# Designs tried in a protein design run: peptides against a protein of PDB entry 4J2C. Part 25

Target 1, 107 residues: chain A of PDB entry 4J2C
Amino acid sequence: MEDPFFVVKGEVQKAVNTAQGLFQRWTELLQDPSTATREEIDWTTNELRNNLRSIEWDLEDLDETISIVEANPRKFNLDATELSIRKAFITSTRQVVRDMKDQMSTS

## One batch from the design tools (peptide; aimed at target 1 F5 T65 R86)

Design b2_p21_5_s1 (made by RFdiffusion4, then SolubleMPNN; from b2_p21_5, 10 letters changed)
Fold by OpenDDE base, seed 2:
Structure b2_p21_5_s1 (fold): chain B 107 residues (1-107), chain A 21 residues (1-21)
Amino acid sequence: as target 1 above (107 residues)
Amino acid sequence: MDAREKLIEKLKKKEEEEELL
């Protein structure tokens, strides 16, 4: 049957893509106020924050599963390669989120 | 969200079983 991890992974990936698009627009709106409305800025900011929060929540839950699986990967039918891939996904995605949050916090 | 909850619940149950051994 389908591994629920990959379903959540897919949801995170989709949210990351959405967040990156929103972040780009957010940056553009703040860099050129003459082309930005308050309504669009507020909407973009809120949607971006919501997406980032959703990603962080999913990553926290995914990371919890890693701790459980690492105790006995074979019992959970995961080899070292698959576990490494899952850990790498969480780590790299957290970095992507952190980069966006750092830029938002300084603006 | 549903998939996440199912994943965590499934893994926690398996962990509990391991702790009982």
Scores: peptide ipSAE 0.105, ipTM 0.698, DockQ to the pose 0.076
OpenDDE base, seeds 1, 3, 4, 5: peptide ipSAE 0.094, 0.078, 0.068, 0.100; ipTM 0.686, 0.691, 0.611, 0.687

Design b2_p21_5_s2 (made by RFdiffusion4, then SolubleMPNN; from b2_p21_5, 11 letters changed)
Fold by OpenDDE base, seed 5:
Structure b2_p21_5_s2 (fold): chain B 107 residues (1-107), chain A 21 residues (1-21)
Amino acid sequence: as target 1 above (107 residues)
Amino acid sequence: MDAREKLLEILKKKEEELKSL
C-alpha cells in the first residue's frame, strides 16, 4: 500500500517555516509600534494561528500512522530507524509549535 | 490539503484491514 507520510511531513515542514516567519514578524510588530498597524498585527496573528492549526492537525494524522504501524510492525515492514525518524519529527515539531503558542498566549 | 486527505484515506484502509486480521 501507499505511504504518503513523507509527503505530509514535507507539507508540515513548509508550514513550520511559514509559521516561524510569521512569528518573527509578529514579535517585531509588537516590539516596535512605529512599524506596526493594527491591521498588519491582526493579519499576521490570524495567518500565524492558521498555520499552527494546520501543523497540529497534520501532526495528529502523522501520529496516528505511528500507532497503526506499531500495532502490527511486521505487516507494515517499517524498520526501527525509519520509525524513530518519524517519531522524532513529530515530537520536535510539536515542541516548536508549543514554543510559539506559549509566547503568543502570554502576549 | 490533498496529501492530508490521501493520508487519512490510506489510514482508514489500513485500520479496516487490521480489524479483519
Scores: peptide ipSAE 0.079, ipTM 0.654, DockQ to the pose 0.083
OpenDDE base, seeds 1, 2, 3, 4: peptide ipSAE 0.054, 0.074, 0.080, 0.074; ipTM 0.591, 0.658, 0.663, 0.664; seeds 2, 3 fail the geometry check

Design b2_p21_5_s3 (made by RFdiffusion4, then SolubleMPNN; from b2_p21_5, 12 letters changed)
Fold by OpenDDE base, seed 2:
Structure b2_p21_5_s3 (fold): chain B 107 residues (1-107), chain A 21 residues (1-21)
Amino acid sequence: as target 1 above (107 residues)
Amino acid sequence: MDAIELLKKKLEERKKLEELL
């Protein structure tokens, strides 16, 4: 039996990897305008923002699952270690997204 | 994907299975 939290976690991780790749390209395009077209900059920016938005939506869902579990621990039977791991994933991923968003907003 | 609903279902299923063991 597969835990659906890990399914979404995996999807989020893939989206993070994609976003990081797009972010790398985004920063390269802005650092060297001679190799960049406006079309590529716009495309990269939009794709990056879309990926970040997707991640944030999934994290909101995952975060709510934590709240649901904590509200009814008897029903879900997750130990403290497992909950801490899930919380840590959400927190760390939010920070990764925030770091990229902060750099985009200041550029 | 409805993560919340899937989680609720799977965790409830796991609980039921554990009660049978």
Scores: peptide ipSAE 0.090, ipTM 0.617, DockQ to the pose 0.099
OpenDDE base, seeds 1, 3, 4, 5: peptide ipSAE 0.097, 0.086, 0.079, 0.053; ipTM 0.649, 0.615, 0.621, 0.584; seed 1 fails the geometry check

Design b2_p21_5_s4 (made by RFdiffusion4, then SolubleMPNN; from b2_p21_5, 12 letters changed)
Fold by OpenDDE base, seed 2:
Structure b2_p21_5_s4 (fold): chain B 107 residues (1-107), chain A 21 residues (1-21)
Amino acid sequence: as target 1 above (107 residues)
Amino acid sequence: MDAREKLLEKLEKKKKLKELL
């Protein structure tokens, strides 16, 4: 049986990769309006925002699991290293999302 | 993925997380 945390982690990683691709295209469209249609800009923007929202939703759930594990260490029996890795994943992913959101909000 | 598929995926992920919690 798969660890539910890793299942969601995998989906988050896929969404991050997708978002980064969309973000790259988004920046390209804004940098060269001559090659951009309004339709593509809108589509790219919406898809990017949807992916970022999906990631944030999953990160909230993952973050909740951390709190539950810390409150019930005997039930889950995760060592400090594994817990640290899980926390680091959430923190680093939130930063990646925040960086993209910050650039979108200033454009 | 269409909107329905995305919704189902999210629900399935949440269901799996509940097994952990």
Scores: peptide ipSAE 0.073, ipTM 0.696, DockQ to the pose 0.066
OpenDDE base, seeds 1, 3, 4, 5: peptide ipSAE 0.059, 0.060, 0.054, 0.062; ipTM 0.677, 0.685, 0.671, 0.685

Design b2_p21_6 (made by RFdiffusion4)
Pose (drawn by RFdiffusion4):
Parts: structure tokens; sequence; C-alpha cells
Structure b2_p21_6 (pose): chain A 104 residues (1-33, 37-107), chain P 21 residues (1-21)
């Protein structure tokens, strides 16, 4: 088989980009005074977070699985470090948006 | 939209099979 981690990584990257875009408009709709547009934008942004959060759990499990069985997966160590790094950074990106959503 | 959902489901199945089988 081929390892689909980078495929799913790409999907997560796109959803983050989508979430970043919605978050920008979401901030605008609040700072320059309708309800229907705000509601749609809010829930679609949450929809992006739902997908990202779920994907990160699975991707993080794959790292746990690879480390428990290194010979089977033969992953370059640098590549593996970058994988954990992606999860770390993406989690931070998602958390930060939600915090701004909570206060704003 | 349906095709994108099917592709996402296939990618998740492939990820699970690759790392759990």
Amino acid sequence: MEDPFFVVKGEVQKAVNTAQGLFQRWTELLQDPTREEIDWTTNELRNNLRSIEWDLEDLDETISIVEANPRKFNLDATELSIRKAFITSTRQVVRDMKDQMSTS
Amino acid sequence: AAAAAETRAENREALHEYYHE
C-alpha cells in the first residue's frame, strides 16, 4: 500500500485554509455593523473545525502506531518529525481561532 | 459535493487500513 498520511494532511490543510477564510469574514460581520449571514458563517466555520479535529485525532494515532512498529513503516525520521509538527501546529491554529470566536 | 464526500471517505478508509492492518 501507499501511505495516505500526506493525502489526509493535504485535506486538513485545505479545511484550515477554508476555516481561515470564514474566520476573516466572521470577524468582519461582527466589527462593522445580518443575523442570517452570521449564523451561516459561524456554523460552516464550526463544520471546518469538526472535520479538522477528527482528522487530527486519526493522524495523531497513526504516529502512535508507526512508533510502536517502526520496521513495518520504514518512515524517515525527519519526515516523521515533520508529521508530529504538522499536528502540533495545526492544533494550535484551530485552538486560536476558537478562542477569538469565544471572546469576539 | 457527493464526489468529494466519497473521496474523503475512501481516503479515510485507506488511512485506517494502511495503519491498522

Design b2_p21_6_s1 (made by RFdiffusion4, then SolubleMPNN; from b2_p21_6, 12 letters changed)
Fold by OpenDDE base, seed 4:
Structure b2_p21_6_s1 (fold): chain B 107 residues (1-107), chain A 21 residues (1-21)
Amino acid sequence: as target 1 above (107 residues)
Amino acid sequence: SSAEEKKRKEKREALRKFYYE
């Protein structure tokens, strides 16, 4: 069967792009109150938080697969490069999410 | 949302089938 890792990875990537767009709008709304309504701010904030939580959950699932592969390398037979790419994706994506969350929590 | 949760469950199930098989 096809490795579902890539399917989930793809969904995470889409969610990241969506979150980044929402985050950009969120910062713009807070930067210029004259162009912002409380309703849009609340909507954007809520959508952004939901999106980030979704990403974090998927990353946990993906991270679990990494642990399984590393515990049973012969079974899955992934080359070192592919495994590194998977790990790097999770690490870098978590950082992107953390950066957005940190800015939201300190605003 | 309910739709998002359902999608999440489907993804988790797919991963489980592949990696715990």
Scores: peptide ipSAE 0.596, ipTM 0.914, DockQ to the pose 0.581
OpenDDE base, seeds 1, 2, 3, 5: peptide ipSAE 0.590, 0.591, 0.592, 0.590; ipTM 0.911, 0.911, 0.912, 0.912

Design b2_p21_6_s2 (made by RFdiffusion4, then SolubleMPNN; from b2_p21_6, 13 letters changed)
Fold by OpenDDE base, seed 4:
Structure b2_p21_6_s2 (fold): chain B 107 residues (1-107), chain A 21 residues (1-21)
Amino acid sequence: as target 1 above (107 residues)
Amino acid sequence: MEKEEEERKEKREKLRKFYYE
């Protein structure tokens, strides 16, 4: 069986890219109200929140796998560099999500 | 909301099968 970590990681990366696009549009709509409709603001906001939540959910699941691997190193025998890459991915992605959420909450 | 929950369950199940079994 292939390690599903990489599948979920790929889906998180895709969701991050989507969220970044939605966040950019969200910012544009707020910066120029003359170009913004209530419908587009609502749609963009909802889609952005959904994507961010999806990312957070997947990161929780990925983070759990890290804990399992570290508690059972003999079972998985992961390369130390690979484990570091996985941890760094989760940490950096959480920061990206946090930055967007912080800006949304202060608007 | 229901769609997101189902997708999460599917991902979680895949991870569970690999990491807990």
Scores: peptide ipSAE 0.536, ipTM 0.888, DockQ to the pose 0.526
OpenDDE base, seeds 1, 2, 3, 5: peptide ipSAE 0.533, 0.535, 0.533, 0.535; ipTM 0.887, 0.887, 0.887, 0.888

Design b2_p21_6_s3 (made by RFdiffusion4, then SolubleMPNN; from b2_p21_6, 14 letters changed)
Fold by OpenDDE base, seed 5:
Structure b2_p21_6_s3 (fold): chain B 107 residues (1-107), chain A 21 residues (1-21)
Amino acid sequence: as target 1 above (107 residues)
Amino acid sequence: DEERKREREEKREKLRKFYYE
């Protein structure tokens, strides 16, 4: 069986891109009220929040797999470089999400 | 959101089948 980590990783990456698009629109709506309706602001805010939450959930699931691999190194036989890449992806993606959330909370 | 919940569960199931086998 193929390791599904990279498949889920790819789906998370796609979700991040979607969230970034929503974040960009959210920023535009709040910076120029003349082009914004309250309905679009509310919709965009809600969709962005929900997307970010979903990404965070997926990252938790990916992080759990790393714990399993580290607890059973002989079973999975992943080298240190691959594990580092997986960990780095989770760390960096969490930071991207955190940055967007921080900006939303201070708006 | 039930749709997002289903999508998450699908990902979780993919991972479970491999890492908990």
Scores: peptide ipSAE 0.643, ipTM 0.937, DockQ to the pose 0.528
OpenDDE base, seeds 1, 2, 3, 4: peptide ipSAE 0.636, 0.639, 0.643, 0.638; ipTM 0.937, 0.936, 0.937, 0.937

Design b2_p21_6_s4 (made by RFdiffusion4, then SolubleMPNN; from b2_p21_6, 12 letters changed)
Fold by OpenDDE base, seed 4:
Structure b2_p21_6_s4 (fold): chain B 107 residues (1-107), chain A 21 residues (1-21)
Amino acid sequence: as target 1 above (107 residues)
Amino acid sequence: SEAEKERREEAREKLRKFYYE
């Protein structure tokens, strides 16, 4: 079967795009209270938080697969370049999530 | 969506089977 790492990676990327859209709307709502309802703010906030949490969960799973591969290199036979790409994806995505979470916590 | 949840659950299951078994 195809390596499901890429399937989960794809789902994470989709979730990131969704989160970025929600984050943009969240920012807009808070910047102009006259155009924002409490209901929309709450909905957007909850959707964003849930989305970010889902991303973090998937990243943990992806990160664990790397540990498994490194512990069992002969079973998976992944080269260093591919492992680096996978690690970079997790690291950069975590940073994107962290940045949004940091801004939400200070608002 | 429910469809999205299903896809994610299936993906996680495949991940488990591929890497843990």
Scores: peptide ipSAE 0.525, ipTM 0.889, DockQ to the pose 0.841
OpenDDE base, seeds 1, 2, 3, 5: peptide ipSAE 0.525, 0.519, 0.520, 0.522; ipTM 0.890, 0.887, 0.888, 0.890

Design b2_p21_7 (made by RFdiffusion4)
Pose (drawn by RFdiffusion4):
Structure b2_p21_7 (pose): chain A 104 residues (1-33, 37-107), chain P 21 residues (1-21)
Amino acid sequence: MEDPFFVVKGEVQKAVNTAQGLFQRWTELLQDPTREEIDWTTNELRNNLRSIEWDLEDLDETISIVEANPRKFNLDATELSIRKAFITSTRQVVRDMKDQMSTS
Amino acid sequence: SALDTRYNEIVTRWEERAAES
């Protein structure tokens, strides 16, 4: 089999980009005074977070699985470090947006 | 092993989703 981690990583990257775009408009709709557009934007942004959060759990489990069985997966260590790094950074990106959504 | 089964389940879920897209 081929390892799909990077495929799913790509998917997560696109959803984050989409979420970043919605978050920008979401901030605008609040700072320059309708309800229907705000509601749609808010829930679609939450939809992007649902997908990202889920995908990060699975991706993080794959790292746990690879580490428990290194010979089977034969992953370059640097590549593996970068994988954890992606999860770390992406989680921070998502958390930060939710915080601004909570206060704003 | 249980971890191999679990890995395959995760990969199958991702491949099914990619195929539906």

Design b2_p21_7_s1 (made by RFdiffusion4, then SolubleMPNN; from b2_p21_7, 11 letters changed)
Fold by OpenDDE base, seed 4:
Structure b2_p21_7_s1 (fold): chain B 107 residues (1-107), chain A 21 residues (1-21)
Amino acid sequence: as target 1 above (107 residues)
Amino acid sequence: SELEKRYQEIVEKWKKRVEEE
């Protein structure tokens, strides 16, 4: 496999979906103490943070590959269209992660 | 070059992860 980006993208998207589900549960637990236990809150929070960390790690690598290609485009086989797709994915995914992290930090 | 080496390093890391799945 010469370019595993599509696989990594898929894995990141799965992690995003998982994180969004965990974030929803996290919000529910904090909003209704009658249904929340400290154990579930801790579990949910940890799983959420783990997923977010995984996403951010992959985004850093993805972003670096783009920066390298843009610095020396003639050395790589990625065209402008593909680079735009990858950049858009990183930007949008970072925003999703940032939104969740911002809410977690202010709670 | 250093940039090319870094690029391949990232790609190889990804490839390894895919193989482990």
Scores: peptide ipSAE 0.502, ipTM 0.874, DockQ to the pose 0.781
OpenDDE base, seeds 1, 2, 3, 5: peptide ipSAE 0.495, 0.487, 0.490, 0.499; ipTM 0.871, 0.871, 0.871, 0.874; seed 5 fails the geometry check

Design b2_p21_7_s2 (made by RFdiffusion4, then SolubleMPNN; from b2_p21_7, 13 letters changed)
Fold by OpenDDE base, seed 4:
Parts: structure tokens; C-alpha cells; sequence
Structure b2_p21_7_s2 (fold): chain B 107 residues (1-107), chain A 21 residues (1-21)
């Protein structure tokens, strides 16, 4: 069976791609009110928030895998480089989510 | 969530396998 970190990572990556698309559309709708309906704005906003929340939840799961490995380093045989890569993914993804959330909160 | 359920199942199996190695 595959390492659960990569399973969740894959789901996070998919959700990020979806969120980025929704965020782009959200931005476009707000920039040109003449082409935007309230219904589409509301739908896009809701879907985007749901995706971002999903990502945040999955990142907590990824953090848990890190904690498990760090608590049992000999059991999982992951070196410092691999752990750093995993942590970097979580950190960078959280930043991406935070940036989108910040822009949404100010609009 | 569905993903959480799958993750927990995978995690448990993964950890169990590692403990047996």
C-alpha cells in the first residue's frame, strides 16, 4: 500500500487546481459586474470556500503523517531531506490558500 | 469526510505494515 502522505497529497493537489480555477473566475466576476450574475458570484464564492476548507483539512492530515514519522523515525526510515520536502509542500500550500482567503475577505 | 475515512484506513494499514517490517 502507498504511503498515506502521497495519497492525501494527491487529493490536495487536485483541490488546489480546482480552487485556482474557481478563484480566477471569482476575480473575473467581481472585476466585470456587467457580465456577472449574483447567482454565479454566490455559487463560485461558495464552491471556492468549500475547496479551500477541504484543502486546509487535508493539510492537517498531512501534518499528522509528519508527526507520526517524526515520532518514529526508525520505523519509517525517512531521511531529513524527504521530511523537509513534505513539510515544504504543506507550508507552501497553506500560503497559497491563505493568499486566496485574504483576497476574498477584502472583497 | 470521505477522504478522512479513507486516509485513516490507509494510515492504519500503513502503520501496521511498518511495524511488522
Amino acid sequence: as target 1 above (107 residues)
Amino acid sequence: SELEKRYEEIKEKYLERKEKE
Scores: peptide ipSAE 0.117, ipTM 0.614, DockQ to the pose 0.140
OpenDDE base, seeds 1, 2, 3, 5: peptide ipSAE 0.084, 0.096, 0.097, 0.075; ipTM 0.641, 0.608, 0.651, 0.632; seed 2 fails the geometry check

Design b2_p21_7_s3 (made by RFdiffusion4, then SolubleMPNN; from b2_p21_7, 13 letters changed)
Fold by OpenDDE base, seed 3:
Structure b2_p21_7_s3 (fold): chain B 107 residues (1-107), chain A 21 residues (1-21)
Amino acid sequence: as target 1 above (107 residues)
Amino acid sequence: SELEERYEEIKEKYLKRQEEK
């Protein structure tokens, strides 16, 4: 059985990278209005929000995988160390998303 | 098993979302 955690993790990582790029552009557009069009601001904002939402959804699925594995770790051949790594990924990723969302909400 | 089924369901949900994009 393929472990869905790695599949989703990979996509989350890609989405995070995309979001970070969009966030950087978003900040640049807002910091220098003379070089920004409303169209690009709107597009960037929407794309960023969509990416963040996608990440959050995937993180919920990843959390569920943790619960399943914790119910029977031997069945899935995962030890406490691996579970800790997975939990840390979810936690840190949520923080990254939260930081971007917080800055967007205060702009 | 129940756990395996739930595990696969998560994978399927993910794949379904990707297809909808």
Scores: peptide ipSAE 0.203, ipTM 0.764, DockQ to the pose 0.618
OpenDDE base, seeds 1, 2, 4, 5: peptide ipSAE 0.104, 0.076, 0.095, 0.113; ipTM 0.648, 0.622, 0.623, 0.699

Design b2_p21_7_s4 (made by RFdiffusion4, then SolubleMPNN; from b2_p21_7, 12 letters changed)
Fold by OpenDDE base, seed 5:
Structure b2_p21_7_s4 (fold): chain B 107 residues (1-107), chain A 21 residues (1-21)
Amino acid sequence: as target 1 above (107 residues)
Amino acid sequence: SELEERYEEIKKKYLERLASQ
């Protein structure tokens, strides 16, 4: 049975990379307001938030697939090691997202 | 089952995303 996890993981990784770039620019804009236009700040902020929400949505789907696999182990044939790797990916990615969101909320 | 149907929905969703790229 085909597993959608690899597809979603790839999309999440791309979105994380994009978000990290946007976050870096976001921090730069806030560090020196004299070089920042409100337009760029707003665009960067919105794009960053959109990417973060996209990541969170995909992570929820990934988490759900893991739950489904764990509830039906004989059907999906994923071993404990792979499930652990997938869970670790979700956890670490959520932490990355949370760290960015925390910094955004305090700025 | 309900869970299997949900899995297939997620699968379909992301396979469609992949196909649209």
Scores: peptide ipSAE 0.282, ipTM 0.805, DockQ to the pose 0.839
OpenDDE base, seeds 1, 2, 3, 4: peptide ipSAE 0.271, 0.277, 0.275, 0.282; ipTM 0.799, 0.804, 0.801, 0.805; seed 3 fails the geometry check

Design b2_p21_8 (made by RFdiffusion4)
Pose (drawn by RFdiffusion4):
Order: structure tokens, then C-alpha cells, then sequence
Structure b2_p21_8 (pose): chain A 104 residues (1-33, 37-107), chain P 21 residues (1-21)
């Protein structure tokens, strides 16, 4: 088989980009005073988070699985470090948006 | 939209099979 980690990584990257875009408009709709648009934007943004969060759990499990069985997966160590790094940074990106959503 | 959802399901199935089988 081929390793689909980078495929799913790509999908997460697109959803983050989409979430970044919605978060920008979401901030605007609050700072320059309708309800219907705010509601749609809020829930779609939450929809992007739902997908990202779920994907990060699976991707993080795959790292745990690879480390428990290194010979089967033969992953370059640098590549593996970059994988954990992506989960770390993406989680921080998502958390930060939610915090701004909570206070704003 | 339906095609994108199918593709996403297939990618998740492939990820599970690759790392759990």
C-alpha cells in the first residue's frame, strides 16, 4: 500500500485554509455593525473545526502506531518529526481560532 | 459535494487499513 498520511494532511491543510477564511469574515461581521449570515458563517466554521479535529486524532494515532512498529513502516525520521510537527502546529492553529471566537 | 464526501471516506478508510492492518 501507499501511505495516505500526506493525502489526509493535505485535506487538513485545505480545511484550515477554509476555516481561516471564514474566521476572517466572522470577525468582520462582528466589528462593523445580519443575524442569518453570522449564523451560517459561525456554523460552517465549526463544521471545519469538526473535520480538522477528527482528522488530527486519526493522524496522531498513526504516529503512535508507526512508533510502536518502526520496521513495518520504514519512515524517514525527519519525515516522521515533520508529521508530529504538523499535528502540533495545526492543533495550535485551531485552538487559537476557537479562543478568539469565545472572547469576540 | 457527494464526490468529495466519497473521496474523503475512501481516504479515511485507506488511512485506517494502511496503519491498522
Amino acid sequence: MEDPFFVVKGEVQKAVNTAQGLFQRWTELLQDPTREEIDWTTNELRNNLRSIEWDLEDLDETISIVEANPRKFNLDATELSIRKAFITSTRQVVRDMKDQMSTS
Amino acid sequence: AAAEAEERAENREALHEYYHE

Design b2_p21_8_s1 (made by RFdiffusion4, then SolubleMPNN; from b2_p21_8, 15 letters changed)
Fold by OpenDDE base, seed 2:
Structure b2_p21_8_s1 (fold): chain B 107 residues (1-107), chain A 21 residues (1-21)
Amino acid sequence: as target 1 above (107 residues)
Amino acid sequence: EEERKERREKLRQELRKFYYE
């Protein structure tokens, strides 16, 4: 069985890109009400929140795998570089999500 | 959205199978 970590990572990356697009639109809609309908605002907000929630969920799963690997290093035989890359991905992606969520919560 | 949900669930199961086997 192949390690599915990188596959999940790829899906998270795609979701982040989608969320960033939605966030951009969300910002635009709020900045110019004349070009925004309530329907689009609601749709965009909902889609964005759903995307962010999905990303956070996947990151929790990925983070759990890190804990498992660190608790069982001989079982998985991941080198330090790969483990660092995995950790960095989770950390940086959480920050990206947090930045969007913070802006949404303050608006 | 439903397709993504199904894919995510499948991948979550794969993670469990790999890391908890």
Scores: peptide ipSAE 0.584, ipTM 0.912, DockQ to the pose 0.733
OpenDDE base, seeds 1, 3, 4, 5: peptide ipSAE 0.584, 0.580, 0.581, 0.581; ipTM 0.912, 0.910, 0.911, 0.911; seed 5 fails the geometry check

Design b2_p21_8_s2 (made by RFdiffusion4, then SolubleMPNN; from b2_p21_8, 14 letters changed)
Fold by OpenDDE base, seed 2:
Structure b2_p21_8_s2 (fold): chain B 107 residues (1-107), chain A 21 residues (1-21)
Amino acid sequence: as target 1 above (107 residues)
Amino acid sequence: ERERQEERERKRKELREFYYK
């Protein structure tokens, strides 16, 4: 069985890209009401929230795998660099999500 | 949202099958 970590990682990366696009549109809609319909504002807001929530859920699941690997080093024998990359991905992605959520909360 | 939950559970299942095997 192949390690599914990178499959989930890939899906998270796609979701981040989607969320960033939605976030950009969200900011544009709020900046220029003349170009915004209520329908698009609501849709964009909901899609963005849902995407961010999904990312956070996946990150929790990925983070759990890190804990398992670190608790069982002999079982998994991951390269130190690989483990660092996995941890860095989770950390940096959480930051990206947090930045978007913070901006949404203050708007 | 059911679809998102189903997708999450799929991924969780895949991860758990590998890491808890």
Scores: peptide ipSAE 0.695, ipTM 0.947, DockQ to the pose 0.543
OpenDDE base, seeds 1, 3, 4, 5: peptide ipSAE 0.691, 0.694, 0.690, 0.683; ipTM 0.947, 0.946, 0.946, 0.944

Design b2_p21_8_s3 (made by RFdiffusion4, then SolubleMPNN; from b2_p21_8, 11 letters changed)
Fold by OpenDDE base, seed 2:
Structure b2_p21_8_s3 (fold): chain B 107 residues (1-107), chain A 21 residues (1-21)
Amino acid sequence: as target 1 above (107 residues)
Amino acid sequence: SEAEKEEREKKREELKKFYYE
């Protein structure tokens, strides 16, 4: 069986890219209200929040797998470098999400 | 949304199959 970690990781990466695009648009809409409709602002805000929430949920699931692997190293026999990459991915992605959320909360 | 919940659940189930088998 293929390790589904990579499937979820891929979905997270896709969601991050989508969120970054939405965040950029969100910033633009708020920066120049004359070019923005209420409908687009609301839609963009909602889609962005949904994407960020989705990412956070996936990261939680991925983080759980790390705990399982570390508790059962012989069962999974993951390379130390691979495990490090997985951890780094979760950490860095959480930071990316946090940065966007922080900026949204200040508006 | 329900669709999002369903997708998340599918991914979670796949993870469970592998990591809890």
Scores: peptide ipSAE 0.540, ipTM 0.892, DockQ to the pose 0.541
OpenDDE base, seeds 1, 3, 4, 5: peptide ipSAE 0.529, 0.519, 0.527, 0.525; ipTM 0.886, 0.879, 0.884, 0.883; seed 5 fails the geometry check

Design b2_p21_8_s4 (made by RFdiffusion4, then SolubleMPNN; from b2_p21_8, 14 letters changed)
Fold by OpenDDE base, seed 4:
Structure b2_p21_8_s4 (fold): chain B 107 residues (1-107), chain A 21 residues (1-21)
Amino acid sequence: as target 1 above (107 residues)
Amino acid sequence: DEEAKKEREKKREELRKFYYE
């Protein structure tokens, strides 16, 4: 069985791109009410929140794999550089999500 | 979206199978 970490990582990356697009639209809708219906505002807000929650869930799963690998290094035999890349991805992605959530909570 | 949910569940299951096997 091949390590599925990179597959989930790829899906998280795609979800981040989608969320960023939704966030941009969300910002535009709030900046110009004349171009926005209440339905689109609500839809965009909900879709964005759902995407962010999905990303956070996947990041928790990925973070758990890190803990498992570190607790069982002989079983997985991962390169130290690869492990660092995985950790950095989780950390940076959490920050991206946090930044969007912070801006939404203050609007 | 149901298909998206299924995809996420499948990937989570793959992670569990690999790392908890």
Scores: peptide ipSAE 0.523, ipTM 0.882, DockQ to the pose 0.769
OpenDDE base, seeds 1, 2, 3, 5: peptide ipSAE 0.522, 0.523, 0.521, 0.520; ipTM 0.881, 0.882, 0.878, 0.880; seeds 1, 2 fail the geometry check

## One batch from the design tools (peptide; aimed at target 1 D3 V8 V69 F76)

Design b2_p22_1 (made by RFdiffusion4)
Pose (drawn by RFdiffusion4):
Structure b2_p22_1 (pose): chain A 104 residues (1-33, 37-107), chain P 22 residues (1-22)
Amino acid sequence: MEDPFFVVKGEVQKAVNTAQGLFQRWTELLQDPTREEIDWTTNELRNNLRSIEWDLEDLDETISIVEANPRKFNLDATELSIRKAFITSTRQVVRDMKDQMSTS
Amino acid sequence: SAAEATTRAENRKALHEYYHEP
C-alpha cells in the first residue's frame, strides 16, 4: 500500500485554510455593525473545526502506531518528525481560532 | 459535494487499513 498520511495532511491543510477564511469574515461581521449571515459563518467555521479535530486524532494515532512498529513502516525519521510537527502546529492553529471566537 | 465526501471517506478508510492492518 501507499501511505495516505500526506493525503490526509493535505485535506487538513485545506480545511484550515477554509477555516482561516471564515474566521476572517466572522471577525468582520462582529466589528463593523445580519444575524443570518453570522449564524451561517459561525456554524460552517465550527464544521471545519469538526473535520480538522477528527482528522488530527487519527493522524496522531498513526504516529503512535508507526513508533510502536518502526520496521513495518520504514519512515524517514526527519519525515516522521515533520509529521508530529504538523499536528502540533495545526492543533495550535485551531485552538487559537476558538479562543478568539470565545472572547470576541 | 457528494464526490468530495466519498473521496474523503475512501482516504480515511485507506489511512486506517494502512496503519491498522498486520

